Peptides against a protein of PDB entry 5NXQ. Designs and how they scored, part 62

Target 1, 114 residues: chain A of PDB entry 5NXQ
Amino acid sequence: EIQIPVSMAAEEEYLRSKVLSELLTDTLENDGEMYGNENEVLAALNGAYDKALLRLFASACSDQNVEKALSLAHELKQDRALTAAVKISERAELPSLVKKINNIREARYEQQLK

## One batch from the design tools (peptide; made by RFdiffusion4, then SolubleMPNN)

Design b2_p14_5_s3 (from b2_p14_5, 4 letters changed)
Fold by OpenDDE base, seed 5:
Structure b2_p14_5_s3 (fold): chain B 114 residues (1-114), chain A 14 residues (1-14)
Amino acid sequence: as target 1 above (114 residues)
Amino acid sequence: SSFLEEAEEIIDEL
């Protein structure tokens, strides 16, 4: 069996999940019809998307590429994924990144309250 | 890498 590097696998899954998530989101927004477990499917897709992105994020942190890591963090959809990014950043001993990601979270909270 | 392994554990908890 051919082993695919983790980073390549993560990138592939990220792209796949991104496309599918966007497709489903667009479908729901455009058609306005809800069928059965569409919300669950969307949540699952978002979860897979964020997990794949977090793997890329971790790789960026490992490379001490704070700029890339921060850019990836902005693409995360779920708050729990941002929390995971904070944890990963802490393990990477990147306090500046931790602060910036927390700022992202705070900004999203404020937007939700408006 | 121990760091990447720990990161994967964090990710898997989601």
Scores: peptide ipSAE 0.716, ipTM 0.961, DockQ to the pose 0.837
Fold by OpenDDE base, seed 1:
Structure b2_p14_5_s3 (fold): chain B 114 residues (1-114), chain A 14 residues (1-14)
Amino acid sequence: as target 1 above (114 residues)
Amino acid sequence: SSFLEEAEEIIDEL
């Protein structure tokens, strides 16, 4: 069996998780609750989605592609995932990216307070 | 790489 490259595997998982998350959201909006555990399923899907994105993010950091990394960070859903992105950026020694991701996080905090 | 391995460890903690 041929091992799929990490970046390709991450992208595939990201796409799968994204599609399923969107499908579940649409179903809840149109058809109501599903089996009484829809929120739990959605949380799991969002977690997998963010993890996949973070792997792509790490790859972009490794390539020193700050713009791509930042673009990916904007797609992260969970605050804890943004925190992880900051940690990864620090390990990559990309202080400008650290600042920009922190700005994203702060902006989301302010939006939630409104 | 060492960096990617460290990144994976951070991701796995989520």
Scores: peptide ipSAE 0.715, ipTM 0.961, DockQ to the pose 0.810
Fold by OpenDDE base, seed 2:
Structure b2_p14_5_s3 (fold): chain B 114 residues (1-114), chain A 14 residues (1-14)
Amino acid sequence: as target 1 above (114 residues)
Amino acid sequence: SSFLEEAEEIIDEL
């Protein structure tokens, strides 16, 4: 049995979920087709997307690549995923990254209020 | 690694 490195597997899943999310988004925005379960499908795709990103994020943290980790965190869509990124950063003992991700969360909260 | 395993547990809770 051939084992694929975790980073490669994570990248593949990220790309797959990203493409599917973009395709669905484009369809809904451009064609306006609704089947009644679009929100559920979008939530599932966004969830898979964020999970894939978080795996890449964890890998970056493991490599002590704070800049890469931060860049990945900016790509996260859901607030719950940012919370997960904070937890992962804490486990990685990267307090500067924790602060920066919390800043991302705060900025998004402020945008939602406006 | 233990770190990556813990990270995966956090991710799986989503």
Scores: peptide ipSAE 0.716, ipTM 0.961, DockQ to the pose 0.863
Fold by OpenDDE base, seed 4:
Structure b2_p14_5_s3 (fold): chain B 114 residues (1-114), chain A 14 residues (1-14)
Amino acid sequence: as target 1 above (114 residues)
Amino acid sequence: SSFLEEAEEIIDEL
């Protein structure tokens, strides 16, 4: 059996999920019409997208590439994914990254309150 | 690595 490096597999999954998520989002925004389970599909795609990003994020943490990890965290869409990123950062013993990701979360919370 | 495995467990919980 051929084993694919985790980072490479994650990158492929990320790109696939990103493209599909963007295509669906653009379609919904353009048409303004709902067809069946479009919201559910979008949610699933966003979930897959974030999971793929988190795998890349974990890889970056493993490499001690804090800047790359932070950049990836900014691309996360869901708050729950940011929470996961915090947990992963804690496991990686990267407290500075933890703080920065929490700042991202706080900023998004403030935006939602406005 | 054990770290990546632990991270995957966190991700799988989503």
Scores: peptide ipSAE 0.716, ipTM 0.961, DockQ to the pose 0.864

Design b2_p14_5_s4 (from b2_p14_5 with E2S D6E E12N)
Fold by OpenDDE base, seed 5:
Structure b2_p14_5_s4 (fold): chain B 114 residues (1-114), chain A 14 residues (1-14)
Amino acid sequence: as target 1 above (114 residues)
Amino acid sequence: SSFLEEAEKIINEL
């Protein structure tokens, strides 16, 4: 069996999940029809998307590429994924990145309250 | 990498 590098697998899954998530989101927004477990499917897709992205994020942190890591963090959809990114950043000993990601979280909180 | 392994554990907890 051919082993695919983790980074390549993560990138593939990220792209796949991104496309599917966007497709489903667009469908729900455009058609306005809810069928069965669509919300659950969307949540699952978002989860897979964020997990794949976090793997890329971790790789960027490992490379001490703070700029790339931050860019990836902005693409995360779920708050719990941002929390995970903070934890990963802490373990990478990147306090500036931790602060910036927390700022992202705070900004999203403020937007939700408006 | 121990760091990447720890990161994977964090990710898998989601």
Scores: peptide ipSAE 0.719, ipTM 0.963, DockQ to the pose 0.838
Fold by OpenDDE base, seed 1:
Structure b2_p14_5_s4 (fold): chain B 114 residues (1-114), chain A 14 residues (1-14)
Amino acid sequence: as target 1 above (114 residues)
Amino acid sequence: SSFLEEAEKIINEL
């Protein structure tokens, strides 16, 4: 069996998780609750989605592609995933990216307070 | 790479 490259695998998982998350959200909005565990399913999907994105993010950091990395960070859903992105950026020694991701996180915090 | 391995460790902690 041929091992799929990490970046390709991450992208595939990201796309799958994104589609399923959107489908579940739409179903809940239109048809109501599903089997009583919809919130758990959604949380799991969001987790997988963010993990896949972070792998793509790490790849972008490795390539020193700050703009691509930042674009990917904007797509992250969970705050803890943004925190992970900051840690990864620090390991990549990209201080400008660290600042920009922290700005994203702060902006979301302020929005939640409103 | 060492960097990507470290990143994976961070991701797996989520």
Scores: peptide ipSAE 0.721, ipTM 0.962, DockQ to the pose 0.845
Fold by OpenDDE base, seed 4:
Structure b2_p14_5_s4 (fold): chain B 114 residues (1-114), chain A 14 residues (1-14)
Amino acid sequence: as target 1 above (114 residues)
Amino acid sequence: SSFLEEAEKIINEL
């Protein structure tokens, strides 16, 4: 069996999920029509997207590449994914990254309250 | 890596 490095697999999955998510989003925004399951499909795609990003994020943490990890965290869409990033950062013993990701979460919360 | 394995567990919980 051919083994693919985790980072490479994650990158491929990320790109695929990102493209599909963007295409679906654009379609919904342009047409304004619902075909029944579009929201559910979008949610699933966003979930897959975030999971792929988190795998890249974990890889960056493993490499002690805090700046890359933070950049990836900014690309996360769902709050629960940011929470996961915090957990991963804690496991990586990167407290500075934990703080910065929590700041991202707080900023998004404030935006939602407005 | 044990860290990456643990991270994967966290990710899979989503």
Scores: peptide ipSAE 0.720, ipTM 0.963, DockQ to the pose 0.831
Fold by OpenDDE base, seed 3:
Structure b2_p14_5_s4 (fold): chain B 114 residues (1-114), chain A 14 residues (1-14)
Amino acid sequence: as target 1 above (114 residues)
Amino acid sequence: SSFLEEAEKIINEL
């Protein structure tokens, strides 16, 4: 059996989830067709998307590539994913990254209040 | 990697 590196698997899943999400979104926006499960599908896709990103994020942390990790964190969609990124950063002992990700989360909270 | 395994655990809890 061929083993796929975690980073490659994450990249593949990220791209797949991103493409599918975009296709579905475009379809809904352009055609206006509703089948009753679009939100559920989008949620699932977003979940997979964020999980894939987090795996890339973890890899970046492992490589001590804080800049890459931070860039990936900005791409996370769900708040719970940002929380996960914080946890991962803490375990990676990257306090500066922890702070920066928390800043992202706080900024999003502020935007939600507006 | 123990770190990556721990990260995966965190991710899988989502």
Scores: peptide ipSAE 0.719, ipTM 0.963, DockQ to the pose 0.834

Design b2_p14_6_s1 (from b2_p14_6 with E2S L3F E12N)
Fold by OpenDDE base, seed 3:
Structure b2_p14_6_s1 (fold): chain B 114 residues (1-114), chain A 14 residues (1-14)
Amino acid sequence: as target 1 above (114 residues)
Amino acid sequence: SSFLEEAEEIINEL
């Protein structure tokens, strides 16, 4: 059996989730077709998307590539995913990254209040 | 990697 590196698997899943999400979104926006499960599908896709990103994020942390990790964190969609990124950063003993990700989360909270 | 394994555990909680 061929083993796929974690980073490659994450990239594949990220791209797949991103493409599918975009296609579905475009379809809904352009055609206006509703089948009753679009939100659920989008949520699932977003979940997979964020999980894939987090795996890439973890890989970046492992490589001590803080800049890449931070860039990936900015791409996370869900707040719970940002929380996960914070946890991962803590495990990686990257306090500066922890702070920066928390800043992202706080900024999003502020935007939600507006 | 123990770190990556721990990260995966965190991710799987989502």
Scores: peptide ipSAE 0.721, ipTM 0.962, DockQ to the pose 0.929
Fold by OpenDDE base, seed 2:
Structure b2_p14_6_s1 (fold): chain B 114 residues (1-114), chain A 14 residues (1-14)
Amino acid sequence: as target 1 above (114 residues)
Amino acid sequence: SSFLEEAEEIINEL
C-alpha cells in the first residue's frame, strides 16, 4: 500500500474543495437556481474547504512557517475555522500568530457590524 | 507528530 504524505493529501483535498465551492458559488450567483438544499451544500463545501486549509495551516505551523500559516488563515471562510486556527497556533506555541489571527477575526466582526 | 495529531483532533471537532 502506497502512503501519500499528509501535506500532499491535504493539498489535494484543499484544491478539490476549493474548486467545488467555486463552481457552486458561480452557479448560484450566475444562474440563480435554487433546489432547496443549496445552503446545506454550501455549508458542507465550506466546511470541507476550511478543514483542508486548516490541515495545511497546521503543517505550516509545524514547520514554524508563520508567514505561510498567516496567509492560509486569511483564506479561511468561517469564524469557527479561525477559532480552530487560533487553537492550533496556541498548541504550536506561536503567540504572534495567535494575535494576528485574532486580529483577522476582529476585523471580520467589525465588517459585519457595518 | 503529537502536534499534528492534536491539530487533527481540533479540526475534526468542526
Scores: peptide ipSAE 0.721, ipTM 0.962, DockQ to the pose 0.923
Fold by OpenDDE base, seed 5:
Structure b2_p14_6_s1 (fold): chain B 114 residues (1-114), chain A 14 residues (1-14)
Amino acid sequence: as target 1 above (114 residues)
Amino acid sequence: SSFLEEAEEIINEL
């Protein structure tokens, strides 16, 4: 069996999950019809998307590429994924990145309250 | 990498 590097697998899954998530989101927004477990499917897709992205994020942190890591963090959809990114950043000993990601979280909180 | 392994553990908890 051909082993695919983890980074390549993560990138593939990220792209796949991104496309599917966007497709489903667009469908729900455009058609306005809810069928069965669509919300659960969307949540699952978002989860897979964020997990794949976090793997890329971790790789960027490992490379000490703070700029790339921050860019990836902005693409995360779920708050719990941002929390995970903070934890990963802490392990990577990147306090500036931790602060910036927390700022992202705070900004999203404020937007939700408006 | 121990760091990447720890990161994966964090990710898998989601």
Scores: peptide ipSAE 0.721, ipTM 0.962, DockQ to the pose 0.889
Fold by OpenDDE base, seed 1:
Structure b2_p14_6_s1 (fold): chain B 114 residues (1-114), chain A 14 residues (1-14)
Amino acid sequence: as target 1 above (114 residues)
Amino acid sequence: SSFLEEAEEIINEL
């Protein structure tokens, strides 16, 4: 069996998780609750989604592609995932990216306070 | 790479 490259595997997982998350959200909006565990399923999907994105993010950092990395960071859903992105950026020694991701996080905090 | 391995460790902590 041929091992799928990490970046390709991450992208595939990201796309799968994204589609399923969107499908579940749409179903809940239109058809109501599903089997009583829809929130747990959604949380799991969001987690997998963010993990996949972070792998793509790390790849972009490795390539020193700050703009691509930042674009991916904007797609992250969970605050803890943004925190992970900051840590990864620090390891990549990309201080400008660290600042920009922190700005994203702060902006989301302020939005939640409104 | 060492960087990607370290990144994976961070991701796996989520």
Scores: peptide ipSAE 0.720, ipTM 0.962, DockQ to the pose 0.896

Design b2_p14_6_s2 (from b2_p14_6 with L3F E6K)
Fold by OpenDDE base, seed 3:
Structure b2_p14_6_s2 (fold): chain B 114 residues (1-114), chain A 14 residues (1-14)
Amino acid sequence: as target 1 above (114 residues)
Amino acid sequence: SEFLEKAEEIIEEL
């Protein structure tokens, strides 16, 4: 049995979650099908999506690839996921990355208030 | 790695 590297596994899950989320969204928008659980499914998919991204993020941090890590952080959807990214960055002792991710969070807060 | 393990713990809390 082949063990998939953590980063590759995370990327696969990220892409899977992203595609499924998009497919569900498209189905709802284009076909108008409502089953009563769409929001729950989307929430679950978003959760899986962010978790997968965070695993990639952690891998990037481990590689000291701050640029890649920051790029991944921008793709996170949930605020709690950004918070997790900050925590991971702190563990990685990357203060510059911490600051930049917090800036992302602050920017999103400002956008929500508009 | 220890770091990745700690990161996973953080991620699993979500």
Scores: peptide ipSAE 0.718, ipTM 0.965, DockQ to the pose 0.925
Fold by OpenDDE base, seed 1:
Structure b2_p14_6_s2 (fold): chain B 114 residues (1-114), chain A 14 residues (1-14)
Amino acid sequence: as target 1 above (114 residues)
Amino acid sequence: SEFLEKAEEIIEEL
């Protein structure tokens, strides 16, 4: 059986990862210096952040709380995390949420091209 | 929950 983190534990991990990710991101953006393993550390922190957030997202989907789920999806940082959110939404049989998350992905892609 | 288990599998693949 897969051991799924308790919702409270997931929230704690989310908040911890969020703080560290934002701190590192702000530091790197302000200094403009990215040498050594800083990018790797940032990627790891963002990964942990998105994973924790996705667990909260899955919980919201399970509760059929589409509004909360969508709000959480907007907080996801990586495209691969949005893809995961779409897959989870499909399994939750929430097609409206699937469409809205895909709209988020498309909007971010367009911003990257500009 | 079967749904949450499947969701966790998706998340762990990241």
Scores: peptide ipSAE 0.716, ipTM 0.965, DockQ to the pose 0.816
Fold by OpenDDE base, seed 4:
Structure b2_p14_6_s2 (fold): chain B 114 residues (1-114), chain A 14 residues (1-14)
Amino acid sequence: as target 1 above (114 residues)
Amino acid sequence: SEFLEKAEEIIEEL
């Protein structure tokens, strides 16, 4: 059995989820065809996307690459994923990253209130 | 890596 490094597996899943999410989004925006489960599919894709991204994020944290980790955090879609990123950052003992990710969350909250 | 394992646990809770 071929074993793929965790980081490579995460990248593959990230790319796959990203592409599928974008394709579905484009279809909904441009074609307007609704089959009744598009939102559910999007949610599932977003979940998979964020999970894959978080694995990359964790790898970046492990490498102490704060800038890369932060860049990845900006790409997270769900608030709960940002929360997960905070938890991971805390375990990585990267308080500066924790603060920056919390700033992302706060900014999104403010935008949502508008 | 213990850290990565713990991170995976956090991720799987989503």
Scores: peptide ipSAE 0.719, ipTM 0.965, DockQ to the pose 0.926
Fold by OpenDDE base, seed 2:
Structure b2_p14_6_s2 (fold): chain B 114 residues (1-114), chain A 14 residues (1-14)
Amino acid sequence: as target 1 above (114 residues)
Amino acid sequence: SEFLEKAEEIIEEL
């Protein structure tokens, strides 16, 4: 049995899910082909992507690396993932990070309204 | 760590 550090495992999953998500997104945007379940696949990939990213985020919070954590939060795709990041930040007792992530959420809300 | 465990619980709820 080979034990892989948690951080490395998270990074691997992040990269894998990121690549797949981007490939599918590009296909849909460039080719516009839908065969029935692409939206479901994309949602699943984005979900996996965000979950992997949140694990990296949590690690950064654990290290008290607010700058890295914030950078990772900007890469999150789903609003519910940002909410999770806020919860994690609160548990990490990083109020400045909480505020900054909430600002990201608010900014995205405003963009969606425009 | 306890923190990372709690974080994982939050993540798994997604």
Scores: peptide ipSAE 0.720, ipTM 0.965, DockQ to the pose 0.886

Design b2_p14_6_s3 (from b2_p14_6, 4 letters changed)
Fold by OpenDDE base, seed 5:
Structure b2_p14_6_s3 (fold): chain B 114 residues (1-114), chain A 14 residues (1-14)
Amino acid sequence: as target 1 above (114 residues)
Amino acid sequence: SSFLEEAQEIIDEL
């Protein structure tokens, strides 16, 4: 069996999940119809997307590429994924990144309250 | 890498 590098696998899954998530989101927004477990499917897709992105994020942190890591963090959809990014950043001993990601979270909270 | 392994564990918990 051919082993695919983790980074390549993560990138592939990220792209696939991104496309599918966007497709489903667009479908729901455009058609306005809810069928069966569409919300669950969307949640699953978002979860897979965020997990794939977090793997890329971790790689960026490992490379001490704070700029790339921050850019990836902005692409995360779920708050729990941002929390995971904070944890990963803490382990990477990147306090500036931790602060910036927390700022992202706070900004999203404020937007939800408006 | 121990860091990457720990990161993966964090990710897997989601």
Scores: peptide ipSAE 0.718, ipTM 0.962, DockQ to the pose 0.884
Fold by OpenDDE base, seed 1:
Structure b2_p14_6_s3 (fold): chain B 114 residues (1-114), chain A 14 residues (1-14)
Amino acid sequence: as target 1 above (114 residues)
Amino acid sequence: SSFLEEAQEIIDEL
């Protein structure tokens, strides 16, 4: 069996998780609750989605592609995933990216307070 | 790379 490159595997997982998350959301909006565990399923999907994105994010950081990394960070759903992105950026020694991701996080905090 | 390995460890902690 041929090992799939990390970046390709991450993208595939991201796309799968994204599609399933969107499908579940649409179903809940149109058809109501599903089997009483829809929130747990959605949380799991969001987790997998963010992990996949973070792998792509790390790859972008490795390539010193700050703009691509920032674009990916904007797609992250969970706050803890943004925190992980900051940590990864620090390890990559990209202080400008650290600042920009922190700005994203702060903006989301302020939005939640409104 | 060492960086990518460290990044993966951070991701795995989620």
Scores: peptide ipSAE 0.718, ipTM 0.962, DockQ to the pose 0.851
Fold by OpenDDE base, seed 2:
Structure b2_p14_6_s3 (fold): chain B 114 residues (1-114), chain A 14 residues (1-14)
Amino acid sequence: as target 1 above (114 residues)
Amino acid sequence: SSFLEEAQEIIDEL
């Protein structure tokens, strides 16, 4: 049995999830087709996307690559995923990254209020 | 690593 490195597997899943999310988004925006379960499908795709990103994020944290980790955090879509990124950063003992990700969350909260 | 395992647990809870 061939084992694939975790980073490669995570990248593959990220790319797959990203493509599917983009395709569905484009379809809904351009064609406007609704089947009644679009929100559930989008939530599932976004969830898978964020989970894949978080795996890459964790890998970056493990490598102590704060800049890469931060860049990945900016790509996260759901607030719950940002919360997970904060938790992972805390476990990695990267307080500067924790602060920066919390800033991302706060900025998004402010945008939602406007 | 223990860190990556803990991170995966956090991710799996989503």
Scores: peptide ipSAE 0.718, ipTM 0.961, DockQ to the pose 0.919
Fold by OpenDDE base, seed 3:
Structure b2_p14_6_s3 (fold): chain B 114 residues (1-114), chain A 14 residues (1-14)
Amino acid sequence: as target 1 above (114 residues)
Amino acid sequence: SSFLEEAQEIIDEL
C-alpha cells in the first residue's frame, strides 16, 4: 500500500473541498436551484476544508514556519477551526502565533457584531 | 511525530 504524506493528503483534501464548495456555490448563485440540502452540504464541505487546512497548519507549525502557519490560519472559515489552530499552536509552543490567531478570531467576532 | 499526532487528534474532534 502506498502511504501518502500527511501534507500531501491535506493539500488534496483542501483542494477537493475548495473546488466542490466553489462549484456548489456558483451553481446556487447562477441557477438558484435549491434541493433542500445545500446548506448541509456546504457545512460538510467547509468542515472538510478547514480540517485539511489545519493539517497543513500543523505541518507548518512542525516546520517552525510561523508565517506559513499564520497565512493558513487566515484561510480558515469556521471559528471552531480557529480555536483548533490556537490549540495546535499552543502544543507547538508558538505563543506569538497563538496571539496572532486569537487576533484573527477577535477581529471576526467584531465583524459579526456589525 | 507526537506533535502531529496530537494535532490530528485535535482536528479529528471537529
Scores: peptide ipSAE 0.716, ipTM 0.962, DockQ to the pose 0.883

Design b2_p14_6_s4 (from b2_p14_6 with E2S L3F E12A)
Fold by OpenDDE base, seed 1:
Structure b2_p14_6_s4 (fold): chain B 114 residues (1-114), chain A 14 residues (1-14)
Amino acid sequence: as target 1 above (114 residues)
Amino acid sequence: SSFLEEAEEIIAEL
């Protein structure tokens, strides 16, 4: 049996979750039909997406690739995922990254107020 | 690594 490397598995899960989330979103926008559970499914997909992305984020932090880590953080959808990214960055002892991710969070908060 | 393990614990809580 072929074992998939952790990083490759994370990428696969990220891509899968991303594609499914986009497909569901497009379907809802195009068809406009709701059966009552689509929002829950979408939330679950977004959660899986962010988790997979955070694994890639952690890998980037481990590699001390701050630029890649920051780029990945911008792709996170949920605020709680950004919070997780901050925690991971703190443990990676990357204070500059912590500050930049917090800036992302603040920017999104301000957008919500508009 | 220990770091990646800690990261996974953080991710698992979501």
Scores: peptide ipSAE 0.717, ipTM 0.961, DockQ to the pose 0.848
Fold by OpenDDE base, seed 5:
Structure b2_p14_6_s4 (fold): chain B 114 residues (1-114), chain A 14 residues (1-14)
Amino acid sequence: as target 1 above (114 residues)
Amino acid sequence: SSFLEEAEEIIAEL
């Protein structure tokens, strides 16, 4: 029986979810509504995407690779995922990363206010 | 590791 490393599984899921999210987004932007539940489907895909990213993020934190972790955090789509990244960073005892991710969240909040 | 397991628990709650 083939055992796939967790990191490889996460990468595969990330890539798959990323492609699907991008395709769905493009379809909604260019072709309009599909089934009437597009937002729900997109949310589910974004959720899977962010979860996969967070697993890679956690791995980077475990490796003390702060720069890689931060780069991955920038790719997160949902605010709740950024919150999760902060929690993970706290557990990893990486306060500088916590601050930087909170800055990302704050910047996104400011954009939402416009 | 314990850290990665805890991280997975955080992720699973999303």
Scores: peptide ipSAE 0.717, ipTM 0.961, DockQ to the pose 0.885
Fold by OpenDDE base, seed 2:
Parts: sequence; structure tokens; C-alpha cells
Structure b2_p14_6_s4 (fold): chain B 114 residues (1-114), chain A 14 residues (1-14)
Amino acid sequence: as target 1 above (114 residues)
Amino acid sequence: SSFLEEAEEIIAEL
């Protein structure tokens, strides 16, 4: 059995999840068909997408690549995923990154209030 | 690494 590097596996899963999420979104927007579970499917896809991103994020943190980590954090969709990114950043002892991710969260909260 | 393992535990809880 061939062992694939964690980063490569994470990238593959990210791309797969991203494509599926986009396809479902496009289908719902363009075709307008609802079968009763589309929201659940979309949530699951978004969850998988964010998990894949967070694995890339963790890898970037491990490499001490703060710029790449921050860029990835901006791509996260769910607030709970941003919270996870903060936790991971804290474990990586990257306080500057923690602050910047919290700024992303605050900005999204303010946008939701408008 | 221990860091990546801890990160995966955080991710798995989502």
C-alpha cells in the first residue's frame, strides 16, 4: 500500500469537497429543485470542505507559514471552522494569527448585523 | 507530529 503525504491527501480532499459544494450550489440556484434534504446535503458538503481546509491550515501553521495560514482561514465558510482555526493557531503558538482570525470572525458578525 | 495530531482532534470534533 502506497502512503500519500498528509498535505497531498488534504489538498485532494479539499478540491473534491470544493467542487461538489460548488456543483450543488449551482444546481440549487439554476434549477431550483428541492427534494427536502438539500440543505442538509449542503451543510455536510460545507463541513467536509472546511475540514479539508483546516487540515491545510494546520499544515501551514506547522510550517510557520502565517501568510498561507491566514489566506486559508479567509476561505473557511462556517464560523465554527474559524473557531477551530483559532484553536489550532493557539496550539501552534501563533498569537498574531489568532488575532487576525478573530478579526475575520468579528467582521463577519458585523456584516450579519447589517 | 503531536501538533498535527492535536489539530486533527480539533477538526474531528466539528
Scores: peptide ipSAE 0.717, ipTM 0.961, DockQ to the pose 0.921
Fold by OpenDDE base, seed 4:
Structure b2_p14_6_s4 (fold): chain B 114 residues (1-114), chain A 14 residues (1-14)
Amino acid sequence: as target 1 above (114 residues)
Amino acid sequence: SSFLEEAEEIIAEL
């Protein structure tokens, strides 16, 4: 049995989750709505997507690659995922990244208020 | 890595 590196496994899961999430979103936007539990499916896909992305984020933090970590944080969909990214950044002792991620959160809050 | 393990614990709570 071949052991796949954690980073490669995370990237594969991220790409898979991203594609599925985008396909479902496009279907809902183009065809109106699905029958059944479409909202629950979308939430599950978004959750899996963010989790996979956060694993890549943690890897970037471990590499002290703040720019890559920040770019990944911008791709996170859920606010709770951004909160997780802040926690991970704190553990990585990257205060500049913490501030930048909080700026992302604040920007999204402002957008929601409009 | 202890850091990556801690990060995974944070992620697992989501």
Scores: peptide ipSAE 0.717, ipTM 0.961, DockQ to the pose 0.844

